Peptides against a protein of PDB entry 3HUF. Designs and how they scored, part 136

Target 1, 320 residues: chain A of PDB entry 3HUF
Amino acid sequence: MWIIEAEGDILKGKSRILFPGTYIVGRNVSDDSSHIQVISKSISKRHARFTILTPSEKDYFTGGPCEFEVKDLDTKFGTKVNEKVVGQNGDSYKEKDLKIQLGKCPFTINAYWRSMCIQFDNPEMLSQWASNLNLLGIPTGLRDSDATTHFVMNRQAGSSITVGTMYAFLKKTVIIDDSYLQYLSTVKESVIEDASLMPDALECFKNIIKNNDQFPSSPEDCINSLEGFSCAMLNTSSESHHLLELLGLRISTFMSLGDIDKELISKTDFVVLNNAVYDSEKISFPEGIFCLTIEQLWKIIIERNSRELISKEIERLKYA

## One batch from the design tools (peptide; made by RFdiffusion4, then SolubleMPNN)

Design b2_p20_4_s1 (from b2_p20_4, 9 letters changed)
Fold by OpenDDE base, seed 3:
Structure b2_p20_4_s1 (fold): chain B 320 residues (1-320), chain A 20 residues (1-20)
Amino acid sequence: as target 1 above (320 residues)
Amino acid sequence: KEEEEKKEEIEFIKKEKEKE
């Protein structure tokens, strides 16, 4: 989201969130959803127009800002952004930090991009929330992104957490739920006057972890917990691969269970399978190798003695 | 010159706040 603040109390000492939309900026406007009052003698009554676009798909992957357009409203002394005069037709900016000078005002408006990028695990939830979140200037998507700051967990009572949720947790993404999204949808008016009124997702995250025994206390409890072990997995999911890497595993990939030869078995402690393959192929597992699902692995890694549990299971199957 | 302009702006802002 874009946040503006200013020097010299020209914005009354307040920070403001700018959602996607158009704002008239000037001395003789009243603060509302489409106007920004600036208290200065050196600016026009109506000085500039700010236009913030909705997030692009690219913004979801890059964590880049919503495009910020500045147009001077034919003022005597113009408008500058980052010490450059705004062009006659307006200019668009993708920089995360904008220093905006209105006319001869010696105090600047500082606009900065606060990164918020929400990944959804469920396409139905994305479909439900994407429009509302985009209108807040929040990029949304389903695919893994290094720019992801938040991950929406679907609250299905009694279900195991998904691989996406596991990975999001281990990569230190803030896990949120529908309750946080509902809260975000209500803040549009309240944050006009004070950007600090944006709800803190960390409280939601803490509550999710506290109330769900499928989460360890911290990502650090699991990161590199299986260092020194080797696994093999189907080359099907990037998130699954990255999850296993974060556990400190050496990973070999295969395309089918038939590709698991004696050489692979000799260097592999266990095979990680998805549920569908595990359930369908359990009769055809290679001899002398421990096979488990990611969900079964997760149940082990959240235990304090995960290394001992894995070792015992490997030994049990090697000598069987 | 910039310091004088800042002082004049500060004085203006003070006067506008007193009207509210």
Scores: peptide ipSAE 0.345, ipTM 0.886, DockQ to the pose 0.587
Fold by OpenDDE base, seed 2:
Structure b2_p20_4_s1 (fold): chain B 320 residues (1-320), chain A 20 residues (1-20)
Amino acid sequence: as target 1 above (320 residues)
Amino acid sequence: KEEEEKKEEIEFIKKEKEKE
């Protein structure tokens, strides 16, 4: 989201969030959803127009800012952004920091980008919320991205957490739910005057972790917890692979259960399967191999003695 | 000159805040 603040109290000492939309900026406008009052004798009554665009698909992957357009409203002394005069037709900016000078005002408006990028685990939830969140200047998507700051967990009471949720937790994204998204939707107007009124996602996250016994106390309890073990994995999802890497596992990939030969067995402590393959092929598992699902592995990893538990299961099947 | 311009702006801002 874009936040503006200013020198010399020309914005009344307020930090303001600029959501996607158009704003008239000047001395003789009243602060609202489409106007920014600037208290200065050196600016025009209506001085500039700011236009913030909605996020692009590229912004979801890069964490880049929504495009910021500035147009001077034919003022005598013009408008500058980052010491450059705004062109006659207006200019567009993708920099994360903008110093905006209105006319001869000796104080600048500082605009800065606060990154918030929300990944969804569920496509139905994305379809429900994407439009509203984009209107807040928040990029949204389903695919994993290094730019993601938040992850939406679907509230299914009594269900196991998904692989996406497990991975989001381990990569230290803020896990949120539909209650936080609803809260974001209600505060849109109240945060216009004070950017500090933005709801704290960490409170939502702490409540999710506290109320669900399927989460460890911290990501650090699980990261590299299986260092020194090796696994073989069916080539399924990138998220599953990255999850196993974060556990410190050495990973070998295979395309089918038929590719599990004596050589692979000799180099592998256990095999990780998806639920569909595990349930269908359970009777045909090779002898002397420990096979489990990611969800079964997760249940072991969240235990304090995870390494001992895994070792006991591997030993039990080698001597059977 | 810039310091004088800033002082004049500060005085203007104070007077406008007193009217609200």
Scores: peptide ipSAE 0.344, ipTM 0.886, DockQ to the pose 0.572
Fold by OpenDDE base, seed 5:
Structure b2_p20_4_s1 (fold): chain B 320 residues (1-320), chain A 20 residues (1-20)
Amino acid sequence: as target 1 above (320 residues)
Amino acid sequence: KEEEEKKEEIEFIKKEKEKE
């Protein structure tokens, strides 16, 4: 989201969130959803127009800002952004920090981008919330992104956390739920005057972790917890692969259970399968190898003695 | 000049805040 603040109390000492939309900026406008009052004698009654675009799909993957357009409203002394005069037709900016000078005002408006990108675990939740969140200037998506700051866990997804949720947790994203999204939807009017009224996602996250026994106390409890072990994985999802890497596993990939030969077994401690393959092919598992799902692996790694537990299972099935 | 302009702006802002 874009936040503006200013020097010299020309914004009344307030920080304001600018959502996607158009704003008339000037001395003789009243603060509302489409106007920004600036208290200065050195600016025009209507001085500039700010236009913030909705986030693009690219912004979800890069964490880049919504495009910020500035147009001078034919003022005597013009408008500058980052010490450059705004062109007659207006200019567009993708920088995360904008120093805006209105006319001869000796105080500047500082606009800065607060990165917030929300990943959703399922398409239904994305479909429900994406429009509203995009209107807040928040990029949204389903696919993994290094720019994601928050991850929406669906409470209705059953009693077990998904691989996406597991991976989001280990990536140290803030896991949120529908309750936090509801709170975000209510603050749009209140944050016009005070950007600090934005709900704390960390409180929501702490409550989720505290109330769900499927989470360890911290990501650090699981990261590299299986260092020194080797697994083979069916090439199913990028999130699954990255999850296993964060556990410190050496990973070999295969395309089918038939590709698991004696050589692969000799260098592998266990095989990780998706639920569908695990359930359908239980009878055809290679001899002398421990096979498990990511969900079963997760149940082991969240335990304090995870290394002992996994070693016991390997010994039990590898030498049977 | 810039210091004088800042002083004049500060005085203007003070007067506007006193009206609210």
Scores: peptide ipSAE 0.346, ipTM 0.887, DockQ to the pose 0.589
Fold by OpenDDE base, seed 1:
Structure b2_p20_4_s1 (fold): chain B 320 residues (1-320), chain A 20 residues (1-20)
Amino acid sequence: as target 1 above (320 residues)
Amino acid sequence: KEEEEKKEEIEFIKKEKEKE
């Protein structure tokens, strides 16, 4: 989201969130969803137009800002952005930090991008929320992204957490739920006057973790917890691979259970399978190797003695 | 000159805050 602040109290000492939309900026406008009042004698009554675009798909992957357009409203002294005069037709900016000078005002409006990028675990939830979140200037998507700041967990009562949720937790994204999205949607008008009224997702996250025994106390409890062990996995999902990497595992990939030869077994402590392969092939597992699902692995990892538990299971199957 | 312009703006802002 874009946030604006200003020097010299020209914004009344307040920080404001700018959602996607168009704003008339000037001395004689009243603050609302489409106007920004600036208290300065050196600016026009209607001085500039700010237009913030909705996020693009590219912005979801890059964590880049919504495009910020500035147009001078034919003022005597013009408008500058980052010390450059705004062109007659307006200019568009993709920088995360903008210093906006209105006319001869000696105080600058500072616009900065607060990154918020929400990943969804399922397409149904994305379809439900994407439009509303995009209107808040929040990029949304399904795929893993290095720019992801938040992850929407699908709460089914009594279900195991998904691999996506496990990975989101370990990569230190803020896990949120539908209740937070509802709350976030209601604050759009209230944060116009004060950007500090933006709801803290960390409180929602703390409540999710506290109330769900499938989460460890922190990501740090699990990160590199299996350092020194090696596994083999089916090349099925990038998230599963990245999850195992965050556990500190050495990973070998294979295409089918038939590709698990004696050489691979000799170098591998255990095999990680998806549920479908585990259930279908359970009778045909290679002898002398420990096979488990990601969900079974997760149940071990969340325990304080995860290394000892894994070691015991590996030993039991090597001698069986 | 820039310091004078800042002083004049500060004075203007003070006067506008007193009207609210």
Scores: peptide ipSAE 0.344, ipTM 0.886, DockQ to the pose 0.596

Design b2_p20_4_s2 (from b2_p20_4, 7 letters changed)
Fold by OpenDDE base, seed 3:
Structure b2_p20_4_s2 (fold): chain B 320 residues (1-320), chain A 20 residues (1-20)
Amino acid sequence: as target 1 above (320 residues)
Amino acid sequence: KEKEEIEEEIKFIKEEKEKR
């Protein structure tokens, strides 16, 4: 989201979130959803127009800012952004930091981008929330992104956490739920006066971890916990591969169980399968190899003795 | 000049704070 602050108390010493929309900036406007009052003698009554666009799909993958347009309202001394005079038709900015100088005001408005990108685990929740979140200037998507800051877990009571949730946790993404999204949607008006009123997702995340025994105490407890082991995985999802990599596993990929030859078995401690393949092909598993699902692996990894547990299962099947 | 402009701006901001 865009946040503005300013030097010399020209914004009354407050920070403000700018959501997607249009703002008239000047000396003789009243602060509201479409106006930013600036207290300076050196600026026009109506000095500039700021326009913040909704996030693009690209912004979800890059963590880049919503496009910030600045237009001077035909003022005597113009408007500058990053020491450059704003063009007659206005200019658009994708920089994360903007120093905005209005006329001859010696104090600058500092606009900065606070990155927030929300990944959803399922398309239904994305469809429900994307429009509202985009109107907050928050990029949203389903696919994995290095720019992802938050991950929405679906609260299904009694279900195992998804691979997406497991991976998001190990990536140190802030896991949130629908309750946080609901709260986030309500603050839109209150944050006009004070950007600090933006809800902290870390409290929601702490509560999720505390109330769900499927999470380890920290990502650090699981990261590289299986260093030195090797696995084979069906080449199905990038998230599953990245999850296993974060566990410190050496990973070989295969396209079908029929591709598991003696050479692969000799170099592999266990095979990781998705639930569908595990359930359908459990009768046809290659002899002498430990096959498990990601969810079964996760149950082992969250245990304090994960390495011992895996070693025992590997030995049990090599001598069977 | 720049120092004088800052001082005059600070004065204006102070006067506008006192009116509120």
Scores: peptide ipSAE 0.322, ipTM 0.879, DockQ to the pose 0.636
Fold by OpenDDE base, seed 5:
Structure b2_p20_4_s2 (fold): chain B 320 residues (1-320), chain A 20 residues (1-20)
Amino acid sequence: as target 1 above (320 residues)
Amino acid sequence: KEKEEIEEEIKFIKEEKEKR
């Protein structure tokens, strides 16, 4: 989200979030969803127009800012951004930091981008929330992105956590739920006066972890916990592969259970399967190999003795 | 000149704060 602050108390000593939309900036406007009052004698009554665009799909993958457009409203002394005079037709900016000078005001407005990108675990929740979050200047998506800061967990009571949730946790993203999104939707008007009124996602995340025994206390409890072990996996999802890498596993990939030969078995400690293949092919598993799902693996890795548990299962099946 | 402009601006901002 874009945040503005200013020197010399020209913004009344307050920080403000600029959501996507158009703002008239000037001396004789009243602060609201479309106006920014600047307290300066050196600024025109209506001095500039700021336009924040909604996030693009590209912004979700890059963590880049919503485009910031500045137009001078034909003022006597113009507007500058990063010491450059704004052109007559206005200029657009993708820099994360903007120093905005209005006319001859000796104090600058500082605009900075605070990155927040929300990944959703399922398309239904994305469809429900994406429009509202985009109107807050928050990029949203389903696919994995290195720019993601938050991950929305679907609260289905009694369901196991998804691979997406497991991976998001190990990537140290802030896991949030629908309750946080509901709260976030209520603050849009209040943050006009004070940007510090944005809800803290970390409190939501702490509550999710405390109330769900499927999470370890920290990602560090699981990261590299299986270092030295080797697995084979069906090449079905990138998230599953990346999850296994974060566990410190050496990974071999195969396309079908029929590709699991004696050579692969000799260098592999266990095979990781998706639920559909695990359930359908249980009777066709290669002899002398431990086969499990990601969810079964996750239940082992969250235990304090995960390495010992896995070693016992490998020994039981490899030497049977 | 720049110092005078800053001082006058500070004065204006202070006067507008006192009206609230």
Scores: peptide ipSAE 0.321, ipTM 0.879, DockQ to the pose 0.641
Fold by OpenDDE base, seed 2:
Structure b2_p20_4_s2 (fold): chain B 320 residues (1-320), chain A 20 residues (1-20)
Amino acid sequence: as target 1 above (320 residues)
Amino acid sequence: KEKEEIEEEIKFIKEEKEKR
């Protein structure tokens, strides 16, 4: 989201969130959803127009800012952004930091980008919330991205957490639920005047982890917890692969259960399968190898003695 | 001249704050 603050109390000492939309900036406007009052004698009554665009698909993957347009309203002394005079038709900016000078005002408006990108695990929830979040200047998507700051888990009481949720947790992404999204929607108008009123997602995250025994106490308890073990995985998802890498596993990939030969068995401690393959092929598993799902592996990983538990299961099947 | 312009701006901002 874009935040503005200013030198010399010309914004009344307030920080303001600018959502996607158009703002008239000047001395003789009243602060509202479409106007920014600047207290200076050296600026025009109506001096500039700021236009913030909604996020692009590219912004979801890069964590880049919503496009910021500045137009001078035919003022005597013009407008500058980053010491450059704004062109006659206006200019557009993708820099994360903007120093805005209005006319001869000796004090500057500083605009800065606070990155917030929300990944959804569930496509139905993305479809429900994407439009509202984009109107807050928040990029949204389903695919994994290094720019993601928050992850929306689905509230299914009593269901196992998804692989996406497990991976988001290990990546130290802030896990949120629909209650936080509802809260964001309610606070939209109040945060216009004070950017500090933005709800703390970390409180929502702490409550989710505290109320669900399927989460470990910290990501650090699980990261590299299986260092020195080797697994083979059916090539299904990038998120599953990255999750196993974060556990410190050496990973081999295969395309079908028929590719699990004596050579692969000799190099691997266990095989990781998706639920559909595990349930359908359980009777046909190769002798002498431990096969499990990611969800079964996760249940072992969250235990304090995870390495000992896995070692016992591997030994049990090697000597059977 | 620039110092005087800043002082006059600060004065204006204070006067507008006192009117609220």
Scores: peptide ipSAE 0.318, ipTM 0.878, DockQ to the pose 0.637
Fold by OpenDDE base, seed 4:
Structure b2_p20_4_s2 (fold): chain B 320 residues (1-320), chain A 20 residues (1-20)
Amino acid sequence: as target 1 above (320 residues)
Amino acid sequence: KEKEEIEEEIKFIKEEKEKR
């Protein structure tokens, strides 16, 4: 999200969130959803127009800011951004930090991008929320991204958490729910004067972790917990691979169970499958190897004695 | 000159705060 603050109290000592939209900036405008009052004698009554675009798909993957357009409103002394005069037709900016100088005002407006990028685990929830969140200047998507700051878990009552949720947790992404999204949708008016009034996602996250026994106490309890073990991974997502890497596993990737020969079995402690393959291929499992799903593995790794548990299962099936 | 411009801005901002 874009936030503006300013030197010399020209923004009344307040920070403001700028959502996607158009703002008239000047001395003689009233603060609202489309106007930014700047208190300076050295600026025009209507000085500049700021236009913030909705996030692009690229912004979701890069964590880049919504495009920020600045136009001078034919003022005597112009407008500058990052010490450059704004062109006659306006200019567009993708920098995360903008120093905006209005006319001869010695104090600058500082615009900065606060990184917020929300991954959804569920396409239906993305479809429900994406429009509203994009109108807040929040990039949204389904795919894993290094730019993701928040993750909306799939809430199916009584189901195991998804691989996406497991991975988001281990990546230390802030896991949120629909209650937080609902609260975000209401903040547009309250944050006009004070950007600090944005809801704390960490409280939502803490409550999710506390109230769900499928989460360990911390990501650190699971990260590298299976260091020294080796697995074969079959017919799984990239998120599944990255999850297993975060557990400290040595991973071999195979296309089919038939690719696992006796030599590979001798070097592999267990095979990780997705649920569909596990259920359909049970009869085709190689002899003398432990096969499990990621969800079954997760149930082991959240235990304090995960290494002992996995070792016992490996021994049990290697000699069965 | 720059110092005077800053002082005049500070004065203006203060006067506009007192009107609210």
Scores: peptide ipSAE 0.324, ipTM 0.880, DockQ to the pose 0.636

